# Peptides against a protein of PDB entry 4LZF, part 81

Target 1, 155 residues: chain A of PDB entry 4LZF
Amino acid sequence: GGRLVVFPNGTRKELSADGQTVKVMFFNGDVKHTMPDQRVIYYYAEAQTTHITYPDGMEVLQFPNNQTEKHFPDGRKEITFPDQTVKTLHPDGREESVLTDGTIIQLNPDGSKVIQFNTGQREIHTADFKRREYPDGTVKTVYSDGRQETQYPTG

## One batch from the design tools (peptide; made by RFdiffusion4, then SolubleMPNN)

Design b2_p15_4_s4 (from b2_p15_4, 8 letters changed)
Fold by OpenDDE base, seed 1:
Structure b2_p15_4_s4 (fold): chain B 155 residues (1-155), chain A 15 residues (1-15)
Amino acid sequence: as target 1 above (155 residues)
Amino acid sequence: VTREELLARESTLSM
């Protein structure tokens, strides 16, 4: 059978009969589950936040505002905002946001920005220019010195 | 609340 340990401070520890599941209910309302698959699920009662840790080093945070954060072992962080926008932060400093309409916004470590619109248009921002690429192959560039260039598609 | 702040608040069983 399972076991229940009750500590003097009010913390309770429940062990399954097979010993594969452990549930700790802390005196402050926090709950820690150790699962058979070695996931650890910690609930912070005051913060109303769930923190899941995986044996491979993956972590998932679920906040009360419906934001979810994933922390990957490689140092990548993925944030799903309440509006369902997904932002990925890479270890090299690159950031990518995927909007619900399919628009992708990339911020590069060199300060450049790329927007891939859901229409198929692409906009590139660098220190030297802003460029708009159109699905038909037309490219419009506005350079920092004020020059403008239009490149027309071949064919 | 940050991840680091949460981790600092994690309760442990007394020995």
Scores: peptide ipSAE 0.291, ipTM 0.857, DockQ to the pose 0.564
Fold by OpenDDE base, seed 4:
Structure b2_p15_4_s4 (fold): chain B 155 residues (1-155), chain A 15 residues (1-15)
Amino acid sequence: as target 1 above (155 residues)
Amino acid sequence: VTREELLARESTLSM
């Protein structure tokens, strides 16, 4: 069958009979599983955190507070917060947060911010203005100098 | 706890 190796420090290594699964139980309580699909599941006992690494370079972190982080091979990072907000950090510096109510908040590399509300309204923040776009095509802009402009839909 | 902090704590088997 399988094999059990016990090290002098108390670390244990279990090998499956087929050799496809390796489980290391470290003396500090950490656990490392190497799976048949070559993913590695590491459990940090003190932090109560699970770290999964995939052969393609993807990583998944599962924190004890129910936060999950996914690190994609393309450099994208996806964070699911305890409140179930999902934040995506893109390699280009763009950040997107999807709230549970369907609101999407985008932070762009140029410093602009876009909020897509669940109502269909969109708000754009730039260095020069804050703009609200309404589903009917109305656009209200408040400029940094205090000017306000309303653009009415064409039709 | 950050990913980097976790990686720094990862235990390895000695040779």
Scores: peptide ipSAE 0.303, ipTM 0.859, DockQ to the pose 0.561
Fold by OpenDDE base, seed 5:
Structure b2_p15_4_s4 (fold): chain B 155 residues (1-155), chain A 15 residues (1-15)
Amino acid sequence: as target 1 above (155 residues)
Amino acid sequence: VTREELLARESTLSM
């Protein structure tokens, strides 16, 4: 059968009969589940947050505001915000946000920014210019010095 | 609440 261990501080440890599942109910209300697949599910009672750790080093955080964070073993972090925007932070410092309308915003380590609009337009921001690329091939550039250039599609 | 803050709050079994 299963086992129950009660510690003097009020912490309780439940072991399944097969020994594959362990549930620890801490005196502060936190709960730790060790699962047969070796994932660990920790519930922080005060923060109302669930933290799942996987054997491969992946982590998932579920916050009470409906935000979810995934921490990948390679150092990548993926945040799903309550509004369902998904932001990915890459180990190289690149950040990508995917909005619910399909717009993609990329922040590059060099400080440049690229916005891919759901309309097929793209906007590139650098230290030297802002550039708008249109689906028809037109490109409009506004340089930091105020100069403007329009490149028309060929053909 | 950050991941680091949560980890700092993780309870351990007393030996």
Scores: peptide ipSAE 0.307, ipTM 0.862, DockQ to the pose 0.575
Fold by OpenDDE base, seed 2:
Structure b2_p15_4_s4 (fold): chain B 155 residues (1-155), chain A 15 residues (1-15)
Amino acid sequence: as target 1 above (155 residues)
Amino acid sequence: VTREELLARESTLSM
């Protein structure tokens, strides 16, 4: 059968009969599960946070405010906020936010910003201009010097 | 609470 080890400090370790599942209940209330698939599930009692580590280096954090963070082996980080907005931080410094209405906001390493609206409009912000692209093909640009340009659709 | 702060709080088994 399974085994229970009780340490002098009050920590308890439960082993399954096959030895593939290990549950450690620490004296401070933390809980660590080691699973047969080598996932480690750690619960921080004070922070009320669950931390899952995978053999491939993937990590998942579940916070008490319903925020979830995924840390990918490639260095990418994905945050699901309580409002269900998803923000992705890429290793190259690019950031993308997907709003619940389908709007996508991209922050690029060069400082430019792109907003893809759910209406099909797109707005591009650079050091030199702000540009609005419309679904009909119209493009309006306002340059930093105050100049404005409108490009009308062809066809 | 950051990931790093959590990892610093992780408990270990005594030898």
Scores: peptide ipSAE 0.312, ipTM 0.864, DockQ to the pose 0.571

Design b2_p15_5_s1 (from b2_p15_5, 9 letters changed)
Fold by OpenDDE base, seed 1:
Structure b2_p15_5_s1 (fold): chain B 155 residues (1-155), chain A 15 residues (1-15)
Amino acid sequence: as target 1 above (155 residues)
Amino acid sequence: SAEEEQLKKREAENE
């Protein structure tokens, strides 16, 4: 059968009969679960935060405001905000946000920005210009010198 | 015990 160990400080350790699940209930209210899949689930009672660590080095943080963060072994970070916006931070400094309406916002390491709207329009921001691309193939560019150009689709 | 010391060390890292 399973066993329960009670420490002098009030910490409790529960071991499953198979030894594959370990639950530690700390005196401060924190809880640590070691699972058969080797993931470790730690609950911080004061912060009401869950921290999951995986054998591959992936980490998942679940905050009391319903924000979730995934820290990947490759250095990528994925944040799901309470509003269900998903932001990905890449190791190269690129950031991508996917809004609930399907709009994608990309921030590039060079400072350029790309917005892909759910309407099929795209807006590109660089040091030299702002460009708006339309679904019909029309492209409007406003250059940093104030010049404006419109390219029409071939047809 | 060595087990209790390991648990205390992790508690102190989480405070």
Scores: peptide ipSAE 0.042, ipTM 0.738, DockQ to the pose 0.156
Fold by OpenDDE base, seed 5:
Structure b2_p15_5_s1 (fold): chain B 155 residues (1-155), chain A 15 residues (1-15)
Amino acid sequence: as target 1 above (155 residues)
Amino acid sequence: SAEEEQLKKREAENE
């Protein structure tokens, strides 16, 4: 059978009969599960947050506001917000947000921003200009000096 | 995230 260890500080440790599952109930209300697959599920009682760590270095955070964060071994982070927006932070410093309407917002390491609208329009922001690209091939550029240019599609 | 930085494991010393 399994065994229960009760420590003097009130922490309790439950071991499965096979020894593959360990549950620690800390005196502060935190709970740690070590699973047969070697993942560790930690529950922070005060923060009401679940933190899962995997043997490959993957981490998953589940917050009480319904936000979920995935921390990949390569340094990439993926945040699912309560509104179901998904933000990816890449190791190179690029950030990408996918909105529920299909709009994609990209922040590049050079400080440029690209918005891919669900309408097929694209907006590009740089230090020098703001550019709007339309599905018909029209391009409107507003330069930082106030100049404006419209490029029409070749008929 | 900012919330992650607030999360510190409070493991017991007797493990």
Scores: peptide ipSAE 0.046, ipTM 0.675, DockQ to the pose 0.496
Fold by OpenDDE base, seed 3:
Structure b2_p15_5_s1 (fold): chain B 155 residues (1-155), chain A 15 residues (1-15)
Amino acid sequence: as target 1 above (155 residues)
Amino acid sequence: SAEEEQLKKREAENE
């Protein structure tokens, strides 16, 4: 049979009969489940947040606003926002956001930004210019000095 | 529990 331990502070610990599952119900309402697969599921009662830790070092946070964060063992983070935008933070400092319309926004460690629109247009932002590339091969550049250039496709 | 205080403290560090 399982075992129940009740601590003087009101915390309760339930052990499964096989000893593979441990449930701790803390006096503050938090709940910790240690599963047979060695994942730990912690529920913060006050924050209404679920934190899952995996044996490989992966972590998953689930917030009450429907935001989900995945922390990968390689240091990458993936944030799914309530609007279903997915932002990936890379260990090298690169950030990528995928919008629900298919637009991709890349922030590079050098401070440059690339927007790939769902229309096939691309916009590149650097310290020196903003450039819009069109599917027909037209390229419009606005330089930081206010100069504008248009390159037309070679017909 | 010391584990609970450590976990609650880690959440407060991520706010």
Scores: peptide ipSAE 0.033, ipTM 0.671, DockQ to the pose 0.233
Fold by OpenDDE base, seed 2:
Structure b2_p15_5_s1 (fold): chain B 155 residues (1-155), chain A 15 residues (1-15)
Amino acid sequence: as target 1 above (155 residues)
Amino acid sequence: SAEEEQLKKREAENE
């Protein structure tokens, strides 16, 4: 049979009959589940936040505002915002946001920015210029010195 | 007990 341990501080520990599942109910209302697959599910009662840790080093945070964060073993983070925008932070400092309309926004470590619009247009921001690329092959560039260039498609 | 000392709460940061 299962085992229940009650500690003097009010914390309770429930062990399954097989010993593979452990549930700890802390005196502050927090709950910790250790599962047979060695994942640990921790619930913070005050913050209403769930934190899952996996044996491979993956971590998942679930916030009460419907934000979800994944922390990968390689140092990458993936944030799903309440609006369903997904932001990926890479270990090299690159950031990528995917909007619900399919627009992709990339922030590069050099400070450049690339926006891939769902219309097929692309916008590139650097220290030296802002460039808009159109699906027809037209390219418009505004340089930091105020010069403007338009390249028309061949055809 | 050694078992009770292992049963401490963690803290989480909201990023």
Scores: peptide ipSAE 0.042, ipTM 0.714, DockQ to the pose 0.146

Design b2_p15_5_s2 (from b2_p15_5, 9 letters changed)
Fold by OpenDDE base, seed 2:
Structure b2_p15_5_s2 (fold): chain B 155 residues (1-155), chain A 15 residues (1-15)
Amino acid sequence: as target 1 above (155 residues)
Amino acid sequence: SAEEKALEEKLKANE
């Protein structure tokens, strides 16, 4: 049978009959579950936050505002914001945000920015220029010196 | 995130 241990401080520890599942209910309201698959689920009562650690080193944070963060073993982070925007932070310093409308915003380690609009337009920001690419093949470039160039599609 | 840091600080205070 399962076991219940009650500590003098009010912490409770429940052991499954097989010993593979452990539930600790701390005196402060925090809860720790150790699962048979070796994942550990922490619930922090004061923060109302759930933290899941996986044996491969993946971590998942769930915040009370509906934000979710995934920390991958490769150092990548994926943040799902309350508005359902998904931001990926890559180990190389690249950031990618996918908006709910399908717009993709990329921030590159060199400081350049690329916006892929849901309309098929693309905007590239560098230190030297802003470039707008249109679905028809038209490209408009505005350089930092104020020069403008338009390239028309070769029909 | 800022929330992650606040959580980590709280966790360290409870250890």
Scores: peptide ipSAE 0.021, ipTM 0.616, DockQ to the pose 0.397
Fold by OpenDDE base, seed 4:
Structure b2_p15_5_s2 (fold): chain B 155 residues (1-155), chain A 15 residues (1-15)
Amino acid sequence: as target 1 above (155 residues)
Amino acid sequence: SAEEKALEEKLKANE
């Protein structure tokens, strides 16, 4: 049979009959589950947030606003926002946001920005210019000095 | 996030 331990502070610890599952219910309403797969599920009652830690070092945060954050062992983070935008933060400092319409926004470590639109257009932002690439091969560049250039497809 | 930092601080306080 399972075991229940009640501590003087009101914290409760439930052990499964096999001893593989441990549930700690803290006096503040927080809950810690240690699972047979060695993942630890922590629920913060005040924040209404769930934090899952995996034995490989992966972490998952679930917020009450429906935001989810995944922290990968390689240092990558994946944030799913309430609007279902998915943002990936890479260890090299690159950030990628995928919008629900399929638009991809990339922020590069050099400070450049690339927007891949769902229309097949791409916009590149650097310190020196903004460039729009069109599916037909037309490229429009607006330089920081206000100069504009249009390159037509070679066809 | 700001919420992540608040949780990390609470985790460290409860260990």
Scores: peptide ipSAE 0.022, ipTM 0.619, DockQ to the pose 0.557
Fold by OpenDDE base, seed 1:
Structure b2_p15_5_s2 (fold): chain B 155 residues (1-155), chain A 15 residues (1-15)
Amino acid sequence: as target 1 above (155 residues)
Amino acid sequence: SAEEKALEEKLKANE
């Protein structure tokens, strides 16, 4: 059978019959679950936040506003916002946001920005220019010096 | 996030 230990401070520890599941209910309302798959699930009662740690070093945070954050062992972070936008932060400093309409926004470590619109248009921002690429192959560039160039599709 | 930092501090306090 399982075991229940009740501590003088009000903390409770439940052990499964097999010993593979451990539940600690802290006196402050926090809960720690150790699962058979070695996941550790922390619930912080005051913050209403769930923190899951995996044996591979992955971490998952679930906030009361419906934001979720995944921390990968490689240092990548993936944030799902309440609006279901997904933002990925890469260890190299690159950021990518995927909007619910399929628009992708990339911020590069060099300070350049790329927007891939759901219409198939792409916009590239660098220190030297802004460029708009159209699905028909038309490319419009506005340089930082004010020069404008239009390249037409070769068809 | 700012919430992440507050949790990391709480995690360290509850260990």
Scores: peptide ipSAE 0.021, ipTM 0.623, DockQ to the pose 0.552
Fold by OpenDDE base, seed 5:
Structure b2_p15_5_s2 (fold): chain B 155 residues (1-155), chain A 15 residues (1-15)
Amino acid sequence: as target 1 above (155 residues)
Amino acid sequence: SAEEKALEEKLKANE
């Protein structure tokens, strides 16, 4: 059968009959589950946060505001915000945000920014210019010196 | 994130 251990501090430990599931209920209200698949589920009672650790090094954080964070073993992080925006942080320092309207915002390690609008327009920000690319092939560039250039589609 | 940092600070306090 299962076992229950009650510690003097009020912490409780439940062991399943097979020994594959362990539940620790800490005196502060925190809960730790060790599962048969070797994932560990922490619930932090004060923070109302769930933290799942996987044996491959994957981690999942679930916050009370409905934000979810995934920490991949390769160092990539994926944040799903309450508004369902998804932000990916890459190990190389690149960041990508996908908005609910399909707009994609990329921040590159060189400090450049690319916005891919749901309209098919693209905007590129560098230290030297802002460039807007239109679906018809028109390109408008505003340089940091205030010069403006328009490139018309070849047609 | 901001919540991640708050959690990391709390985790360090519980160690």
Scores: peptide ipSAE 0.021, ipTM 0.619, DockQ to the pose 0.345

Design b2_p15_5_s3 (from b2_p15_5, 8 letters changed)
Fold by OpenDDE base, seed 4:
Structure b2_p15_5_s3 (fold): chain B 155 residues (1-155), chain A 15 residues (1-15)
Amino acid sequence: as target 1 above (155 residues)
Amino acid sequence: SPEEEALRAREQANE
């Protein structure tokens, strides 16, 4: 059978009969579950936040505002915001946001920004210019000095 | 941040 341990401070520890599941209910309302697959689920009562740690080093945070963060073993972080935008932070410093409308916003380590619009248009921001690429091959560039250039598709 | 608040709660739970 299972086992229940009650500590003097009010913390409770429940062990499954097989010993593979451990539930600790802390006196402050926090809960720790150790699962058979060795993932550990922390629930922080005051913050109403769930934190899952996996044996491979993956971590998942679930916030009360419906934000979810995944921390991958490779150093990548994926944030799902309450508005369902998904932002990926890469170990190299690149950030990519996917909006619900399909727009993709990329921030590069060099400070450049690329927006892939759901219309198929692409906008590139650098220190020197903003460039809009159109599906037909037209490219419009606005340089930092205020110059504008339009390149028309070939063919 | 909520993460910082969660960390503080964990510290309190482990005291």
Scores: peptide ipSAE 0.031, ipTM 0.672, DockQ to the pose 0.438
Fold by OpenDDE base, seed 5:
Structure b2_p15_5_s3 (fold): chain B 155 residues (1-155), chain A 15 residues (1-15)
Amino acid sequence: as target 1 above (155 residues)
Amino acid sequence: SPEEEALRAREQANE
């Protein structure tokens, strides 16, 4: 059969009969589950947050506001916000946000920003200019000095 | 942040 250990501080430890599952119920209401697949599930009672750690180094955080964070072993992070926007933070410093309407916003390590609109338009922001690219091939550039340039499609 | 709140809870559970 399983085992129950009750500690003097009120913490309880339940072991399954096979020894593959361990549940620790801390005196503060936190819970730790060690599963047969070696994942560890922490529930933080005060924060109402679930934190899952995997043996490969993957971590998943689930917050009470419906935000979810995935921390990959390579250092990449993926955040799903309550509004269902998905933001990926890459180890090289690049950030990418995918909005629910299909718009993609990229922040590059060099400080440039690229917006890919769901309409097929693309906007590029650099220190020197803002550029709008249109599906027909038209490109409009506004430079930091106030100069404007329009490049028309060659067809 | 929710992450900071979770970290604080973990520290309290380990004390």
Scores: peptide ipSAE 0.030, ipTM 0.670, DockQ to the pose 0.345
Fold by OpenDDE base, seed 1:
Structure b2_p15_5_s3 (fold): chain B 155 residues (1-155), chain A 15 residues (1-15)
Amino acid sequence: as target 1 above (155 residues)
Amino acid sequence: SPEEEALRAREQANE
C-alpha cells in the first residue's frame, strides 16, 4: 500500500502504492503533487495560486483572479486575462493580443503597431505614418508630416 | 504580483 509520513513540523507526505504519485501537504497549507507524467502541481495556499511545471520546461500559473499564464520552453509567454483576452509575449519582444471580439493587436519590436479589427479593417502605426486599410481595398494614410493620401481599390 | 507572492510561499514552504 501507500505510505504517509508526518514530519515534526506538521508537513505530511503521501506516497502512492506504486510510488508514481507524491503529495506533500506543507504546514502552511501549500500542496505539492508530483504526478506519474512528471508534472509538478504546486498550490500556494496564501496566494491561492496553482503552479504547474512540466518536464519539457512548460509552466502554467493559475491565479485567484482567473488569470492564467503559460510559460513556454522557447521563452514565449501566453497570458489569458480574466476578461478572456489572450496576450502572447514573444522572445523577440513582439506582443500580440487577441480580444474576445476577434480584434488582434500586434506590437512589434521596432515600435510599430498593427490592429486587425473584427470588421476586416486594419490599422498600421509606424514612426512615419498611420495607415487604415478597408475591406473594399481603400487605404488611407496619414503621414507624420501631416500629408494625407487615399488609395482607391482597382476596379 | 501574484507570481511574487507564489514564489515567496514556495520559499517559506521549503524552509
Scores: peptide ipSAE 0.031, ipTM 0.675, DockQ to the pose 0.480
Fold by OpenDDE base, seed 2:
Structure b2_p15_5_s3 (fold): chain B 155 residues (1-155), chain A 15 residues (1-15)
Amino acid sequence: as target 1 above (155 residues)
Amino acid sequence: SPEEEALRAREQANE
């Protein structure tokens, strides 16, 4: 059978019969599960947050507002917001947001911004210009000096 | 942040 240990501070530890599963119920209401696959599941009672750590260094956070965060071993972070927008933070400083309508917003380390709209239009923001690319091949550029340029499709 | 609150709770639970 399993084993139950009760500590003087009120913390309780349950061990499975095979010793592969451990459940710690802390005096503050927090819970820690150690699983046979070596993942550790933390539940923080006050924050109502679940934190899963994996042997490969992957971490998953689940918040009470329905936000989920994945922390990858390579330093990448993926956030699923309550509105189901998915934001990826890359180790090189690049950020990508995928909206529910399919729009993709990219923030680059150099400060440039690219928006790929679900309509097929693309907008590029740099220090020097804002550029709009249309599905028909038309490109409109507004430069920082106020100059405007339109490139029409060939054909 | 919720993450900072969770980390603080872990420190308190491990004391």
Scores: peptide ipSAE 0.030, ipTM 0.667, DockQ to the pose 0.410

Design b2_p15_5_s4 (from b2_p15_5, 10 letters changed)
Fold by OpenDDE base, seed 2:
Structure b2_p15_5_s4 (fold): chain B 155 residues (1-155), chain A 15 residues (1-15)
Amino acid sequence: as target 1 above (155 residues)
Amino acid sequence: SAREQELKERLKKNE
């Protein structure tokens, strides 16, 4: 059969009969589940947050405000915000945000920024210029010195 | 993140 251990501090440990599932109920209300698949589920009672760790190094955080964070073994992080915006943080320092309207915002390690609008327009920000690309092939550039250039579509 | 650090500290205190 299963076992229940009660510690002097009030922590309780429940072991399944097969020993593959362990539930620790800490004195502070936190709960730790160790599952047969070796994932560990932490529930932090005060923070109302669930933290799942996987044996491959994957981590998932679920916050009470409906934010979810995935921490991948390669160092990538994916954050789903309460508004359903998804932000990906890459280990190279690149950040990508996908907004609910379909707009994609990319922040590059060099400090450049690319916005892909849901209209098919793209805007590129660098230290030297701001460039708008239009679906018809028109490109408008405003340089840091104030010069403006328009490149018209070919064909 | 600050949140992640807080969680890790709580875990260390409970273990």
Scores: peptide ipSAE 0.068, ipTM 0.747, DockQ to the pose 0.826
Fold by OpenDDE base, seed 4:
Structure b2_p15_5_s4 (fold): chain B 155 residues (1-155), chain A 15 residues (1-15)
Amino acid sequence: as target 1 above (155 residues)
Amino acid sequence: SAREQELKERLKKNE
């Protein structure tokens, strides 16, 4: 049979009969589950946050505001915001946000920013300029000095 | 995130 251990501080530890599942109910209301697949599910009662750790080093955080964070073993992080925007942080410092409308925002390690709009327009931000590329091949550049240039499609 | 650090500190106190 399973075992229940009750500690003097009020913490309870439940062991399954097979020993594959361990549930710890801490005195502060936190709960730790160790599962047969060796994942650990920790619930923070005060923060109402779930933290899952996997044997491969994957971590998943679930916040009460419906934000979720996935921390991959390769160092990549994926954040799903309450508005369902998905932000990926890469180990090289690149960040990519996918908005619900299909807009993609890329932040590069060099500080440049690329926005791919759902309209097919692309906007490139650098230290020297802001450039908008249109689906027809028109390119508008506003330089940091205030100069503006329009390149028309060749065709 | 700042929130991740707070959670890690709480985990360390309960273990």
Scores: peptide ipSAE 0.060, ipTM 0.741, DockQ to the pose 0.848
Fold by OpenDDE base, seed 1:
Structure b2_p15_5_s4 (fold): chain B 155 residues (1-155), chain A 15 residues (1-15)
Amino acid sequence: as target 1 above (155 residues)
Amino acid sequence: SAREQELKERLKKNE
């Protein structure tokens, strides 16, 4: 059968009969589950936060406000915000946000920014210009020197 | 994140 160990501090440890599942209920209300698949589930009672660690180095954080963070072994992070916006942080410093309306915002390591609007318009921000690309092929560029250029689709 | 560090500190206290 399983075992229950009760420590003097009030911490309780439950072991399954096969030893593959371990549940530690800490005196502060925190809970640690070690699962047969070697994932470890931490529940922080005060923070009401769940932290799952996987044997491959993946980590998942679930916050009480419905924010979820995934920390990948490659150093990438994916944050799902309460509004369901998904932000990806890449190890190279690139950031990408996908909004619920389908808008994609990309921040590049060089400091450039690209917005792909749900309307099919694209806006590119660099040190030298802001460029708006339209679905019809029109491109409007405002350069840092104040020049404006419009490129019309030739058809 | 700041929240991640707080969680790591709490984990260390319970271990």
Scores: peptide ipSAE 0.076, ipTM 0.752, DockQ to the pose 0.822
Fold by OpenDDE base, seed 3:
Structure b2_p15_5_s4 (fold): chain B 155 residues (1-155), chain A 15 residues (1-15)
Amino acid sequence: as target 1 above (155 residues)
Amino acid sequence: SAREQELKERLKKNE
């Protein structure tokens, strides 16, 4: 049969008969499940947050506001916001946000920003300029010194 | 995240 251990502080530990499942119910209402597949599921009662750790180093956080965070073993993080925007944080410092309308916002380690609009327009932000690229090949650049340049498509 | 650190600290106090 299973085993129940009750600690003086009110924490309870339940062991399955096979010993493969362990449930710890902490005195503060938090719960820890260790599963046969070595996943560990933490529930934080006050925060109403679920935290799953996998044996490969993957972590999943589920927040009560419907935000989900995935922490990959390679150091990448993927955040799904309540509005369903997905933000990826790469180990190299690059950040990418995919909006629900298909717009992609990229923040590069050099501080540059690229916005790929769902219309096919692209906007590039650097320390020196803001540039708008249009699907017809027109490029408009506003430099930091206030100079403006328009490059027309070659027909 | 700041939230993740707070959660980890609470866990350490419970174990």
Scores: peptide ipSAE 0.057, ipTM 0.737, DockQ to the pose 0.856

